# Ledger of designs, part 52: peptides against a protein of PDB entry 4N3Y

Target 1, 83 residues: chain A of PDB entry 4N3Y
Amino acid sequence: ETRDQVKKLQLMLRQANDQLEKTMKDKQELEDFIKQSSEDSSHQISALVLRAQASEILLEELQQGLSQAKRDVQEQMAVLMQS

## One batch from the design tools (peptide; made by RFdiffusion4, then SolubleMPNN)

Design b2_p15_3_s2
Fold by OpenDDE base, seed 1:
Structure b2_p15_3_s2 (fold): chain B 83 residues (1-83), chain C 83 residues (1-83), chain A 15 residues (1-15)
Amino acid sequence: as target 1 above (83 residues)
Amino acid sequence: as target 1 above (83 residues)
Amino acid sequence: SELRQQLSQLKEQVM
């Protein structure tokens, strides 16, 4: 009967809409996850970059200090040998 | 008429299914994006961590060298002043 | 995907 067909189609439509709603919700959650993950990664990477840069600066300072110390030793050796 | 209702419901069902399919596809694309983005971020972070660790090791070596150089200078100064 | 299969079945039943 046409009446039975209407009822069947209504039920199928409800089921389809339920699945659509669920899928849309899942998609939204994924979008939110992507956004949050991207922000977290960006911040972490930025922090690591800053840390690396700080280490590089410190390395340069230490190298300069080492070079200066080496020069000082060489100078004192020269003075010693001339005495 | 019931017949018209059936036709209307069938059309609505088709529309709902079309939207469902589209949404499912979008969800799948987001999942793929998340996976790829996560892998890329993981590799980048790992590389930065390794770089930071390498810098730390180098810093320690330079500090040791600087300390040794300082001691050497002090020793030579003492010798010089005793001559 | 099971959901895609279900959707296909639904289309087959109605259309």
Scores: peptide ipSAE 0.113, ipTM 0.415, DockQ to the pose 0.004
Fold by OpenDDE base, seed 4:
Structure b2_p15_3_s2 (fold): chain B 83 residues (1-83), chain C 83 residues (1-83), chain A 15 residues (1-15)
Amino acid sequence: as target 1 above (83 residues)
Amino acid sequence: as target 1 above (83 residues)
Amino acid sequence: SELRQQLSQLKEQVM
């Protein structure tokens, strides 16, 4: 019966719409999660980069100090040998 | 006394070298940590992207089905009205 | 600054 067919199709349409809405919500949640995860990772990496930079600066200073100390020792040894 | 100065400088040199080695180690550990963190994040994001793509495909299918269902209902209603 | 460049590249790869 045509009337019953129409009613059945209308129900199917409503069900399909409900599922569509649910899927849209799920997709949006996944996109939001990906975005948040990426931002969190970016911030963490940035913080670690800053720490690494601090260590790099310290390394350079220590290297320079080490070189100078070596030179100073050599000079003092030369003076000692001439005494 | 010059000899004592030399000994002191030699000690300072050793201490500086120890600190340099420690700093180099710390820097390397930070670099390794950053690398591992980024790789983990990349893999996780990739997995989530795949899930999002699956949802997107399903969404498209549902949208098409919904449109077709609507058309079917309209056609059946037209038939009913002509009866 | 090779470390900075490497870290920058790594960040870009993840993002």
Scores: peptide ipSAE 0.058, ipTM 0.459, DockQ to the pose 0.021
Fold by OpenDDE base, seed 3:
Structure b2_p15_3_s2 (fold): chain B 83 residues (1-83), chain C 83 residues (1-83), chain A 15 residues (1-15)
Amino acid sequence: as target 1 above (83 residues)
Amino acid sequence: as target 1 above (83 residues)
Amino acid sequence: SELRQQLSQLKEQVM
């Protein structure tokens, strides 16, 4: 019956519209999430890179210190042997 | 006393070496973390981008469907009015 | 690593 068919199609339209609206919302949320997540990760990575660089500087300083300390020990040993 | 000085310097060398070794380990762990975190985020973002694209396709399909359904309803109404 | 190896050699010389 045509009237029933119309009512059925109206229901289908409402359902499709609801799904469309939901999907639009979901897509927007996903895009926002991607943007935010990317920015957060980028900031975190940058911070950790800087920390790693600080560690590199410390390593170089310690390496120099060790070399100098070694020389100092050797010098003191030489003095000791001469006494 | 020179002997005591030598022993002190030896201790300092050991301590510095321990710190150097620890710092090297820490730096490596940070680099590994950065690498892993970046890869994980990249994968997640890519997956979500694809999901968003799928939603876009669905939106287009639903939009077309809604337009067609609207036309179908209008046609059925016309038939009903003629009966 | 090369640095660790050098450090090990340094230890051997000092200790």
Scores: peptide ipSAE 0.038, ipTM 0.471, DockQ to the pose 0.075
Fold by OpenDDE base, seed 2:
Structure b2_p15_3_s2 (fold): chain B 83 residues (1-83), chain C 83 residues (1-83), chain A 15 residues (1-15)
Amino acid sequence: as target 1 above (83 residues)
Amino acid sequence: as target 1 above (83 residues)
Amino acid sequence: SELRQQLSQLKEQVM
């Protein structure tokens, strides 16, 4: 009966619409999740980069200091030998 | 004493180097994590997009079917009225 | 989104 067919199609249409809406929401939520997660991690990485840069600067300073200290020892030994 | 200063600086240098190495590793691990997480999510989103597209096509088909069904009912009623 | 709006309209039309 055509009337019953119409009602069946109406139900199917509603079901399809609900599924489509749900799928679209799920997709959007996932995209939002990725965006947020990426932003959070990006900030953390940036902080770590800054820390690494600070450590690198410290290394350079300490290396320079160590080199100077070695030179100082050598100079002192030279003076001692002349005494 | 200069000798002691040198040894102290050497220790500091080693410590700084270790910290730098650790920080760089941590950064790299985080970047790798983000990359992997993003790829996994991207695949899931793509799958959901395809599902949404399929649902949209279904909606269009059902809409067309519903419209046709309604027309069929109307035609049947018209014939009935003429009987 | 435009599609979500269309879905809403479609639901209203079918019901």
Scores: peptide ipSAE 0.065, ipTM 0.433, DockQ to the pose 0.010

Design b2_p15_3_s3
Fold by OpenDDE base, seed 4:
Structure b2_p15_3_s3 (fold): chain B 83 residues (1-83), chain C 83 residues (1-83), chain A 15 residues (1-15)
Amino acid sequence: as target 1 above (83 residues)
Amino acid sequence: as target 1 above (83 residues)
Amino acid sequence: DQLRQELSQLKEEVM
């Protein structure tokens, strides 16, 4: 019967709309998750970069200090030898 | 005494080298961590993007289905009215 | 998102 067929189609339409809403929600949640994950990672990496830069500065200072210390030792040794 | 001074400087030099080595290691670990974190995040985000894309396809299909269903219902109703 | 808006409108039209 045509009437029954119409009713069936109407039910299918309602069900499809329910699925549509669910899928829209799921998609939005995924997008939000991606955004949040990206932001969190970016912030963490930035912090680590700063720490690495601080380490680099310290390395350079140590390198210079070691070079100077070596020279100082050599100079003092020379003085000692001349005594 | 000059000799004692030289010995002191030599000790300081050794200590400085120890610190240098430690700092170099720390810097390397930070760089490795940054690299790994970035790769992990990139991989995860890529997977999520794929899921989001799948959702988008499904949404488009649902949209088309809903539009067609609406038309079908309207058409069937018209037939019913003419009966 | 264009698609979200279109789908929202479609839903409103159908139901």
Scores: peptide ipSAE 0.067, ipTM 0.493, DockQ to the pose 0.011
Fold by OpenDDE base, seed 1:
Structure b2_p15_3_s3 (fold): chain B 83 residues (1-83), chain C 83 residues (1-83), chain A 15 residues (1-15)
Amino acid sequence: as target 1 above (83 residues)
Amino acid sequence: as target 1 above (83 residues)
Amino acid sequence: DQLRQELSQLKEEVM
């Protein structure tokens, strides 16, 4: 009977739409997660880059200081040997 | 006519299923993207952390070297003043 | 995978 077939198809259509809605919700949640995760990662990486850069600058300064100190020591030793 | 209604419902059901399939595919692609992105970010952060740690160790070494150099200079100056 | 199978079954039943 076509009437029974109509009822069956209506039920199946409802089921399909329910599943579609659920899947769409899940997809949206994943999109939101991706967005949040991307922002968090970007900020964390940026912070680490800045920290690394600051450390590199300090390294250069210390290297220069150490080199200067070594030169000063050598100069004083030379003076001592001359006297 | 119920026959026309059956045909209409069949068409609607096909449309719903097509949309569901597309949505499922999109969801899967997002899941794959999340997985890949998470791995990439984790590796990048780990690499930056290691680099920062290496720089910190080198900073400490240079600081110690600089302090020692200063002490050596002071000692040599003292010897020079004594002679 | 489970959802894909259910979808396939649904298609088979009405088409």
Scores: peptide ipSAE 0.130, ipTM 0.420, DockQ to the pose 0.004
Fold by OpenDDE base, seed 2:
Structure b2_p15_3_s3 (fold): chain B 83 residues (1-83), chain C 83 residues (1-83), chain A 15 residues (1-15)
Amino acid sequence: as target 1 above (83 residues)
Amino acid sequence: as target 1 above (83 residues)
Amino acid sequence: DQLRQELSQLKEEVM
């Protein structure tokens, strides 16, 4: 009976629509998750970059200090040997 | 004593260098993690997109079928009423 | 969003 066929197709259409809606929702949730995850990680990386930069500055300062200290020692030794 | 100062600065320099290397390593690991996570999620999203597209095609086909079925019922009713 | 809206309309039309 055609009537029964119509009823069947209506059900199938509803089922297909439900699946489509679900799939689209799942996709959107994944996109939102990736976006949020990327933003959070990006901020963490930025913080680590700042830390690395601070450490690099410290390294440069300490290296300069070490070089100066070495020179100071050598100068003092020279003075002592002259006496 | 300047000698002791040099020793101290050398230690500080080593510590600073270790921290710098560690920080840079951590940053790189985070970048790699984000890259991998994004790739994995991207593939999943692509799969879901394909599913959504398939569902959309099904919806269109079912809608066409439903419309045709409805017309068929109406046509049959018209024939019956004429007899 | 457009597709979601179309689906909602279709669902209401069929049901």
Scores: peptide ipSAE 0.073, ipTM 0.451, DockQ to the pose 0.010
Fold by OpenDDE base, seed 3:
Structure b2_p15_3_s3 (fold): chain B 83 residues (1-83), chain C 83 residues (1-83), chain A 15 residues (1-15)
Amino acid sequence: as target 1 above (83 residues)
Amino acid sequence: as target 1 above (83 residues)
Amino acid sequence: DQLRQELSQLKEEVM
């Protein structure tokens, strides 16, 4: 039945179109996700790099402080031993 | 009291050393986190890019299918109209 | 984008 065949093909066409539209949407969502993820990661990494750098500065300061404190203790011990 | 001063300085030195050690650990953890995060993001992005490409291929195939289906429907309609 | 345009055109032609 040609009429029935036409109706069947019309249905298949609609279904295919729905699939196409959905796939297009999915692709776009993936692209958006990739873009957003990349940007988010970039920002996070940058922030953490800065934090690490700040910690490095602190480490250097603490190291200097410890060295000075060591010297101070040694000097005080010398004074004590003279007593 | 020099003796008390020495003891105080020793305590301060120990405290400073603890802080230094902790800060060093924190810095290392941040560096490790950044490295791992970057690698994870890279892998995820690559995977999603491939998925997007696959979807693009599917879209092209569906488009071709729809075009063919359209032609088929038109031909069937022509046959129907001849009846 | 080009594929999106083609889809839109196809949709218009078929549906």
Scores: peptide ipSAE 0.056, ipTM 0.493, DockQ to the pose 0.010; fails the geometry check

Design b2_p15_3_s4
Fold by OpenDDE base, seed 3:
Structure b2_p15_3_s4 (fold): chain B 83 residues (1-83), chain C 83 residues (1-83), chain A 15 residues (1-15)
Amino acid sequence: as target 1 above (83 residues)
Amino acid sequence: as target 1 above (83 residues)
Amino acid sequence: SQLQQELQQLKEQVM
């Protein structure tokens, strides 16, 4: 039945079109997600790198402080031993 | 009192050392976090890029299918009109 | 690390 065949093909065409539209939307959403995720991660990583650098500076300062404190203690102990 | 001064300095030295150790640990944890986060994001993005590419292929196939289906419907309608 | 080594040496000297 040609008439029934046409109706079937029309239905299939509509279904295919719906799927195409859905797929186009999904693809666009994925691209947007990738872009946003990449940017967010980049910003987060950059911020944490800066934090790590700040910690490195603190470490250096503390190391210097410890060395000085050690020397000060040794000097004070020497004075004490001479009293 | 020199003796008390020495004791105070020793305490300060211990406290500074504790802080230094803590800061070193924190820095290392941050570096590890950055590394892991970057790798995880990279893998996720790569996977989603591949998914997007697959969707692109599907889109092309569906477009071709739609065009063919349209032609088929037109042909069937022509046959129907001639009956 | 070098810093850890130095810190360890300092601990040994202080104690």
Scores: peptide ipSAE 0.054, ipTM 0.471, DockQ to the pose 0.042; fails the geometry check
Fold by OpenDDE base, seed 5:
Structure b2_p15_3_s4 (fold): chain B 83 residues (1-83), chain C 83 residues (1-83), chain A 15 residues (1-15)
Amino acid sequence: as target 1 above (83 residues)
Amino acid sequence: as target 1 above (83 residues)
Amino acid sequence: SQLQQELQQLKEQVM
């Protein structure tokens, strides 16, 4: 009776250890995935931010140019009116 | 002797099960983290895309305005020269 | 536009 109990417990222990090993492997794979995904996301987001910033700079330049052009038109019209 | 062995195996089994439970919990937490991180990244990227699109629209508008302003200046100068 | 295309491609790469 006790011998049978020992054998049963040994089996259960082996099964538990096998499951533990599998679960630990799965966890490691997830950690690796998280690391890789995080790095990739960070790089991509950074690229988007830089591109957006470049667009904003261009917008400001265009706005300045437009404002200057408008002023130039107004100045020329003023010259025409004064002539 | 066999009784002592049973007790030892029972202890080892409990320890293994406890470790298994802990590892499974850790795995679940990582899965949840991955899910949340993925969702957050998706939302952030979408927001950046929308912002970039808005900037692009504004750029096109400004370019059109600048081109028109330039043409207007040129036209006014032509009028001045013909006077 | 080219910008939108680039952003969309980037989004697809991340996700």
Scores: peptide ipSAE 0.049, ipTM 0.365, DockQ to the pose 0.021; fails the geometry check
Fold by OpenDDE base, seed 4:
Structure b2_p15_3_s4 (fold): chain B 83 residues (1-83), chain C 83 residues (1-83), chain A 15 residues (1-15)
Amino acid sequence: as target 1 above (83 residues)
Amino acid sequence: as target 1 above (83 residues)
Amino acid sequence: SQLQQELQQLKEQVM
């Protein structure tokens, strides 16, 4: 009967809408999760970059100091040998 | 005394080299950590993107189905009203 | 520095 068919289709429509709403919610949650995860990672990497930069500066200073110290030792040795 | 000064400088040089080696190690560890963290995050985000895409496809299918179902119900109602 | 460039590349890779 046409009447029964209509009622069946109406039920299917309601069920489909419920599923659509659920899927929309799930999608939004995934997008939010991805966004949050990306932001957290970005912040963590930025912090690590700063630490690495500090280490890099220290390395450069140490290298420079070592070079100078070596030269100073060599110069002092030369003076000693002349005495 | 010059001799004592030279010995002092040599000690300082050794200490500086030790510190340089330590700093180089620390820098490398930081770089490795950043690399690993980035790779892990990248893989996780990629997996989430795939899930989001699956949800997106499902949403589109549901929306299409809902539109068709609505049209079908309307058509059946029209037929019923004519009888 | 090369390190800074590589770290920036890694950051861009994950984002």
Scores: peptide ipSAE 0.074, ipTM 0.470, DockQ to the pose 0.020
Fold by OpenDDE base, seed 1:
Structure b2_p15_3_s4 (fold): chain B 83 residues (1-83), chain C 83 residues (1-83), chain A 15 residues (1-15)
Amino acid sequence: as target 1 above (83 residues)
Amino acid sequence: as target 1 above (83 residues)
Amino acid sequence: SQLQQELQQLKEQVM
């Protein structure tokens, strides 16, 4: 009777520890995943930020060019009207 | 002797299950965190993509305007040279 | 620019 109980408890202990080991491994994998995912997202967002910044610079340049072109046209029209 | 062994195994089993429960809870928390973090990041990145696309459209419009303005200036210069 | 500021804020929120 007592011997049977010992065997049962030993089995249960082994099973519990096996499950514990599995769960601990899963937890570790999730921690690693979170770390990696965070790094990947950070890099991706940084790239998007840089791209947006580059677009802003280009927009500013184009706006300046457009404004200058408009002024040049206006000046030429003024000359034409005076001739 | 056998009774002592039973008591020892019972204690070990309880401790193992307590640790298992704790580890399972931690795992669940990490899963929830990953899910939430992924959703949040997805929304933010989507917003950045939309903003970048809007900027691209604006850039195209400005480029077209600049090109047209340049052509207009060239035409006026040609007229001026012929007068 | 406002755009750069918003992008930086979004970056910080994700990080």
Scores: peptide ipSAE 0.047, ipTM 0.367, DockQ to the pose 0.021; fails the geometry check

Design b2_p15_4_s1
Fold by OpenDDE base, seed 2:
Structure b2_p15_4_s1 (fold): chain B 83 residues (1-83), chain C 83 residues (1-83), chain A 15 residues (1-15)
Amino acid sequence: as target 1 above (83 residues)
Amino acid sequence: as target 1 above (83 residues)
Amino acid sequence: SLRQELQQFLEQVQQ
């Protein structure tokens, strides 16, 4: 009976539309999640990069300081041996 | 005492190096995490896009079917009224 | 590696 078919198709159409809307919503939420997650991580990485760079600068300073300290010790010892 | 200073600086250098290595490792792990997370999400989004497209095609088919069904009902009624 | 290089440096400085 065609009338019953029409009603069935109307129901199917509504159901399909609901599914479509839900799927589109899910996709959008996932895209938003990725965007937000990437931004958060990007900031975190930037902070870590700065931290690493600061450590590298410190290492250079400490190396120079250590070298200088070594030389100073050697010079002091030389003076003592000559006294 | 300079000797003590040298030893202290050596310790500081080692500590700074450890911190540097740790920081670099953390950064790399975070980058790897982002890469993996993005790939996972990308696949998920692709699947959802395909699902949405399938639903959209179904909607079009159902709309056409519904329109045809409506016309069929109307034609049947017209025949009945003329009999 | 950085660790290896720094270790070598420290050893040199301690001489």
Scores: peptide ipSAE 0.053, ipTM 0.423, DockQ to the pose 0.008
Fold by OpenDDE base, seed 4:
Structure b2_p15_4_s1 (fold): chain B 83 residues (1-83), chain C 83 residues (1-83), chain A 15 residues (1-15)
Amino acid sequence: as target 1 above (83 residues)
Amino acid sequence: as target 1 above (83 residues)
Amino acid sequence: SLRQELQQFLEQVQQ
């Protein structure tokens, strides 16, 4: 019967719509997760880069200090040897 | 005394060198961590993108199904109304 | 939105 067929198709439409809503939600959640993950990672990496740069500056300072200390030792040793 | 000064500076050099080694290690660890984190994030995001694409395909299929169902219902209703 | 449009359609079909 045509009436029964219409009712059946109405139910099928509702079921399909429910599935569509679920899938749309899932897709949106995935997109949001990707966006959030990317942003979080970017921020974290930026912070770590800054820390690495700070370490680089310290390394340069230490290297300069070592060079100066070496020169100082050499100078003092020279004085000692001829004293 | 000059001799004592030399010994003091030698100790300072050793201490500075130890600090330098430590800082170099720390810097390297940070660089390695950044690299690993970036690669891991990239792979994860790629996987999630693929999943999102699969969801997109499903959404398209469902949308097509709903459109067809709509047409079917309209057709059946037309038949019913004139029966 | 598509969701809203589909909901409206379903409501129409149910009448």
Scores: peptide ipSAE 0.053, ipTM 0.467, DockQ to the pose 0.045
Fold by OpenDDE base, seed 3:
Structure b2_p15_4_s1 (fold): chain B 83 residues (1-83), chain C 83 residues (1-83), chain A 15 residues (1-15)
Amino acid sequence: as target 1 above (83 residues)
Amino acid sequence: as target 1 above (83 residues)
Amino acid sequence: SLRQELQQFLEQVQQ
C-alpha cells in the first residue's frame, strides 16, 4: 500500500537524519578535540622548553662554579704542601 | 686551618657535582619528554584527522541518500494524492 | 545548516 510505503519512507528519513546529525556532531567534536589537543600540546611543550633552558643556564653556572672551586682547591693544596 | 679548608672545599665540589649531574639528567629527561610528546600528539592528530575525513565521506553519502529519499517520498505522495 | 534544513523537511513531510 502506498500509504504504508510513505510511512516507511518517513521513518527511514527520520532514522537517516538522526544518523546524519550524530555524525555531524561527532565530526565537530573530533575537530574541536584536534584543535584543543594541538593547543594544549603547544603550550606544554613551550613551558617545558623554557624549563629546559633554565636548566641549561643553571648548568652553565654550575660548571663555572665547579671550575673556580677546583682552582681554589688546588691553590689551597699548594699552600698546604708548602707549610 | 688550611687542611680543614681543603676538606670543606672538596665536599662542596662533590655536592656541586652531584647537583650538576642531577640537573643534566633532568634536562635530558625534559628534552626526551618534549620529543616524545610531540610525536605522540602528531600521531594522535593524524589519526583523528583521518577519522574526521571518514565521517565527512559518510556525511556526503547520507546527504545523497536523504536527497534521493526525499524525492522518492514526494513521488509516492503524489501517487497517493492521485488515488 | 544541513541539520536545520533536514529537520524542516522532515517536519513538512510529516504534516
Scores: peptide ipSAE 0.056, ipTM 0.470, DockQ to the pose 0.044
Fold by OpenDDE base, seed 5:
Structure b2_p15_4_s1 (fold): chain B 83 residues (1-83), chain C 83 residues (1-83), chain A 15 residues (1-15)
Amino acid sequence: as target 1 above (83 residues)
Amino acid sequence: as target 1 above (83 residues)
Amino acid sequence: SLRQELQQFLEQVQQ
């Protein structure tokens, strides 16, 4: 009977729509999650990069200081040896 | 005493290097994590998109079917009423 | 590696 078929189709249509809506919502939520997670991670990475850069600068400064200290010691020894 | 200062600087240099290396490692690990997480999420999103698209197609088909069914019912009623 | 490079530097300084 056609009328019964119509009612069945109406139900199926509603169910399909509900599924579509749910799926779209889930997709959106996932995208939002990724965006937020990526932003958080990006900030953390940036902080770590800055920290690494600071350490690198320190290393360079210490290297220079160490080299200078070595030269100073050698100069002192030379003075002592020649006096 | 300069020699003691040199030794102190050497220690500091090693410490700085260790910190730098650690920081760089942490950064790399975080980047790897983000990459992996993003890939996983992207795949999931893609799957959800496909599912949504399938639902949308179903909706359209059901709508057409519903409309046709409605027309069929109306036609049947017209026949009955005019006979 | 950075560690190796630094070690080499330190060895150079100690010469």
Scores: peptide ipSAE 0.057, ipTM 0.420, DockQ to the pose 0.008

